# Peptides against a protein of PDB entry 6TME: the designs that were tried, part 169

Target 1, 324 residues: chain A of PDB entry 6TME
Amino acid sequence: NRLKRAYIALQAWKKAFYSDPFNTAANWVGPDVCSYKGVFCAPALDDPSVLVVAGIDLNHADIAGYLPPELGLLTDVALFHVNSNRFCGVIPKSLSKLTLMYEFDVSNNRFVGPFPTVALSWPSLKFLDIRYNDFEGKLPPEIFDKDLDAIFLNNNRFESTIPETIGKSTASVVTFAHNKFSGCIPKTIGQMKNLNEIVFIGNNLSGCLPNEIGSLNNVTVFDASSNGFVGSLPSTLSGLANVEQMDFSYNKFTGFVTDNICKLPKLSNFTFSYNFFNGEAQSCVPGSSQEKQFDDTSNCLQNRPNQKSAKECLPVVSRPVDCS
Target 2, 324 residues: chain A of PDB entry 6TME as posed
Amino acid sequence: NRLKRAYIALQAWKKAFYSDPFNTAANWVGPDVCSYKGVFCAPALDDPSVLVVAGIDLNHADIFGYLPPELGLLTDVALFHVNSNRFCGVIPKSLSKLTLMYEFDVSNNRFVGPFPTVALSWPSLKFLDIRYNDFEGKLPPEIFDKDLDAIFLNNNRFESTIPETIGKSTASVVTFAHNKFSGCIPKTIGQMKNLNEIVFIGNNLSGCLPNEIGSLNNVTVFDASSNGFVGSLPSTLSGLANVEQMDFSYNKFTGFVTDNICKLPKLSNFTFSYNFFNGEAQSCVPGSSQEKQFDDTSNCLQNRPNQKSAKECLPVVSRPVDCS

## One batch from the design tools (peptide; made by RFdiffusion4, then SolubleMPNN)

Design b2_p19_2_s3 (from b2_p19_2, 11 letters changed)
Fold by OpenDDE base, seed 3:
Structure b2_p19_2_s3 (fold): chain B 324 residues (1-324), chain A 19 residues (1-19)
Amino acid sequence: as target 1 above (324 residues)
Amino acid sequence: SIADYVSKYTGLPYSKPEE
């Protein structure tokens, strides 16, 4: 039966533990898997009279080990939360059998290898968190074809460009931060109809910001800091009617920071420090507003403190990148 | 910086889950 298969899977997993500091699996003994710590049972969707393993929660267990292929026997699991452990290796392909997967959180582990493409096989997946691992290589474009609510990719080793399919994403939250992504932000970004929060922090992204960012009228958090972006801020940013947190710091932006950006109606924090801006509107000056916080540090602004020297500014400011 | 920012939609910080 289903619980017997779950027993086989869970015992195989226990065997795959190298270290269990909190003795989380100490009670993983015997056929009553529903009593196992971190294992949650529920009535099966296809037969309410049958009890199945529907969820795993081993968050913060500091378990060292790997995910054995026998985990594919947990065919009724919809919630898989194992963050903040020391699991290593790859995500087993056998997890493709977990067709009910809804939330998959393997964040803050030691997983390696390419993007776990098995996640793409789950038709009902809504939440994907693989942040703080060592996943590497290209991000599959197909990830954004899925009807996900949240995609956490930050703090990995992903490289190459951000797929143009990003515009197809229905996610409200997407994190790219602290990877090795390069190239431009795709113009299709403006098509992300449900986007609320997007973070690009600490990549190798470059080029001009696409004008289409201004179409993200529901975005509340936009952080593109610590990249290699150039040119002026798009005038279309005036369309970000709901942005609250915006960060463009630590780039190579030039030009003038306009009133239309700094007077955005919901703007709470706007950081544009460590760039090469040569002018700012009065509304952008730190301390000019009681409701808004600004940081203009280390730009090429006149009559402002803590700016770059003329020697640093002149070579860049005199040759602004034309994004048109 | 929004390094310590907590998503109002997911309830999760961008930092490590343990933080």
Scores: peptide ipSAE 0.227, ipTM 0.847, DockQ to the pose 0.066
Fold by OpenDDE base, seed 4:
Structure b2_p19_2_s3 (fold): chain B 324 residues (1-324), chain A 19 residues (1-19)
Amino acid sequence: as target 1 above (324 residues)
Amino acid sequence: SIADYVSKYTGLPYSKPEE
């Protein structure tokens, strides 16, 4: 009996709640789990005559607790949304039994430990949101082998390099922001055929931007701000025909910001402040366009306000990193 | 800023506004 198993799971989960400030689980009483707040039932895919728990939505419930292993009994769950709670601990390995998992959102919680590798076991997973937690360690390369549409990793404690397998990703949105990723952006990034939004904000990434970024024709958001990138902006960035939001601020870029970049047809906001650029095209000057917003603050630009001192600029500008 | 950009999937920003 699937609902009986679900009952066992949900009651175990209720017992794992330390705090339920909105009394979300107040009605989690009795065998009728389909009436539970945040529990959604549907006909089973393999037997439409059987009602099963197909989804969990406890978003914004501010529940403190942990995920007990009994949640593995929810074998029919395809949607698991528990963001904006105070769940702690690790993601149970028993969730590997949830083979129908399609959307997994545990964002904005207090989860710890390594990347939840159980997510890799779900063959149909399309949406993975684990942002705003305390996940740590290396990102498994296999994550990008998954046919995911969205991967939210931001605001965690992930470290090491970004896997080269990123190029295999089918995701339209990937966030790396506010982790501890280091090294270079893999050249394989240009192979991300479905990519629309990618955010690298606030990591320890370094090196030159790969030319292959210019192959990301469908990208609308590209944010590489607050890292340690060096060298000139790749000329191939002119290939970002659909980019609307672009941010390279707070890096160590040098060289000239070209017309080819600033005149990108869909560009709405381009921030390249807090670098060591020593020149910019007129099209890049803030206020030069009514349709585009630019920020060139704190570079090494001549005849522009709010630039770095010669003392700060000269050592860097005179020793440009050759990315060729 | 891009930090305030709201995800089309979740309706949440990629980063906290204070960051």
Scores: peptide ipSAE 0.028, ipTM 0.680, DockQ to the pose 0.052; fails the geometry check
Fold by OpenDDE base, seed 1:
Structure b2_p19_2_s3 (fold): chain B 324 residues (1-324), chain A 19 residues (1-19)
Amino acid sequence: as target 1 above (324 residues)
Amino acid sequence: SIADYVSKYTGLPYSKPEE
């Protein structure tokens, strides 16, 4: 039966533990898997009279080990939360059998290898958190074709460009931060109809910001700091009617920071420090508003404190990048 | 700092999950 399969899977997993500091699996004995710590049972969707393993929650268990292929026997699991452990290796392809997967959180582990493409096989997946691992290589474009609500990719080893398919994403939250992504932000970004929060921090992204960012009417957090972006800020950023947190710091931006950006109605924090901006509107000056916080440190602004020297500024400011 | 920001929609921080 289904619980017997779950028993086989869970015992195989217990055997795959190298270290269990909190003795999480100490009670993983016997056929009553529903009593196992971190294992949650529920009535099966296809037969309410049958009890099945529907969820795993081993968050913060500090378990060292790997995910054995027998986990594919947990065919009724919809919630898989194992963050903040020390699991290593790859995500087993056998997890493709978990067709009910809804939330998959393997964040803050030691997983390696390419993007876990098995996640693409789950038709009902809504939440994907693989942040703080060592996943590497290219991000598959197909990830953004899925009807996900949240995609956490930050703090990995992903490289190459951000797929053009990003515009197809229905996710409200997407994090790219602290990877090795390169190239430009795709113009299709403006088509992300449900986007609320997007973070690009600490990559190798470059080029001009696409004007289409201004179409992200529902975005509340936009962080593109610590990259290699150039040119002026798009005037279309005035369309970000709901942005609260915006960070463009530690780039190579030039030009003038306008009133239309700094007077955005929901703007709470706007950081554009450590760039090469050569002018700002009065509304952008730190301290100009009690409701908004600005940081213009280390730019090429005249009559402002803590700016770059003329020697640093002139070579860049005198050769502005045309983003037209 | 956005680094310390907790998602308004998911409740999850952009930092490590344990934080």
Scores: peptide ipSAE 0.022, ipTM 0.659, DockQ to the pose 0.067; fails the geometry check
Fold by OpenDDE base, seed 5:
Structure b2_p19_2_s3 (fold): chain B 324 residues (1-324), chain A 19 residues (1-19)
Amino acid sequence: as target 1 above (324 residues)
Amino acid sequence: SIADYVSKYTGLPYSKPEE
């Protein structure tokens, strides 16, 4: 039966623990898996008279170990939350059998290997959190074909370009931060119809920002800091009617920061420090508003404090990148 | 900082979950 299979899976997992500092699995004894700490049962969707393991929550258990293939026997699991542990190895392919997977959170662990493509096999997946691991390689473009609500990829070892399929994503939150992504932000980004928060911090992204960013009418957080972006800020950024947090710091941007950007109606924080901007509108000056916070530090602005020297500015400002 | 920001829609911070 289903609970027997769950028992086999959970006992195999317990055996795969190298360390359980809080003795989380101490009560993982006997066939009554529904009494196990961190294991949650519910009536099966196909038969309400049958009790099944529907969820796992081992968040913050500091467990060291790996995920054994027997976890594939947990076929009724829809919620899998094991963040803030010390699990290592790869995500087992056997998890493809968990066809009800809805929320998958393995964040803040020590997982390695390529992107866990098993996540692509889950038809009902809405929440994917794999941040703060050691996943590497390219991001499969198919991830954005899925009807996900949230995708957390930050603080991994992903490389290569951002897939063009990003425009197909229905996610409201996507994080790319602190990886090794390179290339340009795809122009298709403007097609992300549900996007609210997107973070590109600390990658190797380059090129000009696509004008299509201005089509992201519902975006509230846009952080592209600590990359290699060049050129001027797109004039179409004036279309970000709902942006609250915007950060372009630590790039190689040039040109003029316009009123149309700094006067965005919902803008709370706008950081464009550590670039090569050679002008800013009065509305962009730090302290010009009580409603908005600006940081223009370390640019090529005249009559502003803490700017780059002429020696640093001249080579870059005199050779502006044409993004047209 | 952005690291301290908690997502409005997910309730999760961009920092480590343990923080």
Scores: peptide ipSAE 0.103, ipTM 0.803, DockQ to the pose 0.080

Design b2_p19_2_s4 (from b2_p19_2, 9 letters changed)
Fold by OpenDDE base, seed 5:
Structure b2_p19_2_s4 (fold): chain B 324 residues (1-324), chain A 19 residues (1-19)
Amino acid sequence: as target 1 above (324 residues)
Amino acid sequence: SIFDYVSSFTGLPRIKPED
């Protein structure tokens, strides 16, 4: 009996709650799990005459607790949305039994441990949101072998390099922001066929930007701010025909910001502040356009306000990194 | 049915995650 298994799972989960400020689970009593707040039932895919728990939505419930292994009994769940709670611990490996998992959102919780590799076991997963947690360690390269539409990893404790397999990803949105990723952006990034938005904000990434970024024809948001990138901006960035939001601020870039970048046809905001650029085209000057917003603050630009001192600029500008 | 549901999310990091 699937609903009986669901009952066992949900009661185990309720028991695993340390705090339920909004009394979300107050009605989690009795065998009628389909009446439970935040529990949604639907006819089973393999047997329409059987009602099963197909979805969980406990978003914004502020529940403190953990995910017990009994949740693996919810084998029919395709949607699991429990963001903005205070769940702690690890994602149970028993969730591998949830083979219908389609959308998994555990964002804004207190989960710890390594990347939840159980997510890799779900063959039909399309949406993965684990942002705003305390996941740590390496990002498994296999994540980008998944046919995901969105991958939200930001605001965690992930370390190591970004896997070269990123180029295999079919995701339209990928966030790496506010982790501890290091190394270079893989050159394979240019192979991301469906990429619209990618965010690298606030990591320990370094090296030169790969020229292959310019191959991201569909990208609308590219934010690489607050890292340790060096060298000049790739000339191939002129290929970002659809970029609207671009941010390279708070890095160690040098060189000249060209017309070809600042005149990108869809560009709305381009922030390259807090770098060591020593020149910019007239089209890059803030206020030069009505439809584009630029920020060139705190660079090494001549005849511009709010720039770095010569003392600060000279050591860096005089030793440009060769990205060739 | 709920199995047909597809969430819509944006990619920019926010203090409060999208539903």
Scores: peptide ipSAE 0.042, ipTM 0.709, DockQ to the pose 0.131
Fold by OpenDDE base, seed 1:
Structure b2_p19_2_s4 (fold): chain B 324 residues (1-324), chain A 19 residues (1-19)
Amino acid sequence: as target 1 above (324 residues)
Amino acid sequence: SIFDYVSSFTGLPRIKPED
C-alpha cells in the first residue's frame, strides 16, 4: 500500500543520513511512518479513508546526507520542507513522481548541479525555495511559465542571462541575489502582474534599466544593488506607486535623481549610493524627509558630503550612457 | 488538511531561510 511505499522511502532516506545531530530520525522505526518525527500524514485526496504521507518537515535539523532516489516513492507528498540541513548531491529525478508537490523548500543545504528541472514537472507547484545552495548553470526559461507564487534562487551559482520569460511569471516574490547572472534585465519584467518583491543584489547584471520597470505598480521591494547597471534611472520609475524599499547602490548609474522618484508615496528607503549620479532633487537629499531615508553617499554630487573625487567622477560623468 | 496548508514566504535574501 501507499504507506508501505512511504516506509521504504523513509528508511532509505534514514540510511542516507551521514549525521543526525538532533537524532531526528531516532524514532523512524517500524511501519507506522505517520508517527515519524517530521513526517505528516493526511487523508488521501483520492480516498479520504486512506492515510498517506502528505508532508515532510525537517527544517533546521542539521542533517548531513543525500536524497536517495527512493524518495520518489513518496507520491502523496505535497509539502517538502528540508531547509537548513547539510544535504548534498543532486535533487533526484525520481521526485517527478511526486505529482502533488505544492511547496518545495530545500534552501540552505549543500545541493549542487544544474537547476533541478524536476521542479518543472510538478504541475501544482506554488512555492520554490532553492536558495543558499550551490546550484549552477543557467535558469531554464520554463521556470517562469509555471504558476508559482514565490521563487527563491538567491545565493547560488547560477549564471547566464535572466530569461525573457520572466514577464510571464505570476510570482509575487522572486530573488536572484548573489548569483552570477549577467546581461540586462529583460524588458518583459514589466509584465509581472503579481510582483511584490524582486531582488537582483550582487550579480553581474549590466546595461540600462528597462523603462518597463515602472509598470510594476504592485512592487514593494526593488533591489538592484551591487551590479553593473549604467545610464540614468528611468523616468517611468515614478509609476512605482507602492514601492517601499528601493536600492540601486553600488552600480554605475549616472544622471540626475529626480523628484518623481524620491517623492514616491510609499517610499521608505531609497539607497542610490556608490554610483556616479551628478545631481539630485532636494527631495532626494538625506534628511529632507522625516518619513523617508535616503543615502546619496559616494556619487558625483556637488555640495554633498562623502562624494567621489573629481578625478574619479569626470571620466564617467563626461561620457554619459544614452539609454534611449 | 495539510493539503490546504500554505506556508508563509521567507523574507529577503539577506536573511537565512526560516520556517
Scores: peptide ipSAE 0.033, ipTM 0.744, DockQ to the pose 0.147
Fold by OpenDDE base, seed 3:
Structure b2_p19_2_s4 (fold): chain B 324 residues (1-324), chain A 19 residues (1-19)
Amino acid sequence: as target 1 above (324 residues)
Amino acid sequence: SIFDYVSSFTGLPRIKPED
């Protein structure tokens, strides 16, 4: 019965293919769905004697088509990986029936519409990858209430502010890069207890960096480049004991880059180029260490190469934003 | 079983995502 439902779903999906360049679904014929390319069966969790469709892997198949509502019949699927295809449309609401969903990867496709809220209905979801699509609108705050290990949102059309609920996230990796997010980074960011990597690259974020960033003791990658951040770097950044990659380039930061930041014990790469910093500690100077790489290009530093002109610097440096 | 699989991932954006 369960495999019969899967058959109906998979045949509906095959019918929804506009193009299958690699003939991935060529063997999608007959009732033996477990033999279908990209379809993986396993003993059901509730009855080991019953075989069910537990996983889909169509990664890199370059399939053009859409996800039909009949996919909701794949109620035993825990792994859904269909990245690097040309699927379009929206994520069907019928997928709410896939209550075992554990990893959902629809990245690098042509999906559109708002955030797929159906993902919020999956109680056991641990991995969400929707990057490199055309999802738009605001990010639902509830996404960070889920016990996710990774949240990949980069390269979409998301806008509005980053929800304050981000502090509730248990994710080790979160990417916001290359969207249209605006506003400040929430102060609650410091509460992300499992965070290892966070990327804000290429958004419209602004304001001062919250001091609470310094509470991210486990973070190894922090990239806030290509935004509109202002003010000085928080002194609390000295608390980033495990940061290895840090990038604040292409912002509007001012002030002095301190020893306490540049001497972070695990720091390997620190890029703060294309800002309006007017001073840096000797430990921040590129070439000062063989163990660390620094980039101070295009700031307002004295006696350093490739800096901004006085004309460019003076208006900004003379009016530093007070983040206190 | 397939239920034991966990994807590998990195935090940095990639043009061609991998599991």
Scores: peptide ipSAE 0.039, ipTM 0.712, DockQ to the pose 0.129
Fold by OpenDDE base, seed 4:
Structure b2_p19_2_s4 (fold): chain B 324 residues (1-324), chain A 19 residues (1-19)
Amino acid sequence: as target 1 above (324 residues)
Amino acid sequence: SIFDYVSSFTGLPRIKPED
C-alpha cells in the first residue's frame, strides 16, 4: 500500500516534468518504484518487513518542472535531495505529511514564494538547504527553533531582519549570504552554541556588530562582508579562538584593528578591506605573518598603500559611530 | 567554500542518496 502511494506520487511528479534532459525518469514506469532512478527504498521503521520509499536523489538532473501535491504521498521519505534542477513554483504544503523528513535539499532550483513553512512542520529535520532559489519575504523565526544542524539560505530574496531566535539555533552552519536581510545582527547570536560557520555576505545588514559574537568559541568561518556595518570591531572578537576565516570587508567599519584580533590563534585569513579603519596593529599588516593572510586595502590607514583619500576618510573617521 | 558544502548526515537507518 505504501509503495502504491509512492507510485501515484512519483507518476504525478513525472507528469509534472517539463524537461528531463538526462532522461532520469525514463525508467519511472510500472509499480516497482524501488527500481526508479533516483528513488531509494528501505525497510520501514515501523515494519521492517515492508519496503518504503525512503529517499529521493535527483541531484544535478537538470529537470524542469514543479513539485505536485501528490508528493505528499511519499510519507516515508526522510531524504529529499533534488538540488541543481530547474524545478519551479512553491514547495507543496502536502509535504507536511512527510514526518520523517531529515534532509531537505531543494537548492539550486527556481522555487519562488515565501519561506517554505512546511519545513517547520518536520519534527526530525536536521538539514535544510534552500539556497540558490527565489524564496522571498521574511525568515520565520521558528526556523531557529528547529534542531537543525545546517541551514542554507543564501542566494535567495529573503528580506527583513534576522530573527532574534537565531540564538536558539543548534546549527553548525548557517548561511544568510546574498539575500536582502536588513537590520542588526541579533545579540543573541552569541548563544549559538554549535556554530562553526556563519555567512552574512552581501546583505543590507547594518549597525554595530554585537559584542556577543565573541562568544562564538567554535566558529571557524565568520563572514560579514558586503553589508553596512558601522562602528569598531568588538574587542570581544578576541574570543574567537577557533576562527580561521574572517571577513569584514566592504562595510563602514571604523576604528582600530587590534592585535587581539589579528593574533587569533587559528586565524588564517582576515580581510577587513574596503572600510574606514584608521589604524591597525602591526600584526594586522599584510605580509607581517607568513601563516596569516591579511587584506587592509581601501581603508583610512596611514602609511599603507591603496587607501582611501583623505576626502573620503575624513568625514567618516572624524565622526565614528559609538557602539558602546 | 561553505557554499559548496554537501550534506553528509547519516543519522537515520536509511539509504543515503549520493551527494
Scores: peptide ipSAE 0.026, ipTM 0.699, DockQ to the pose 0.084

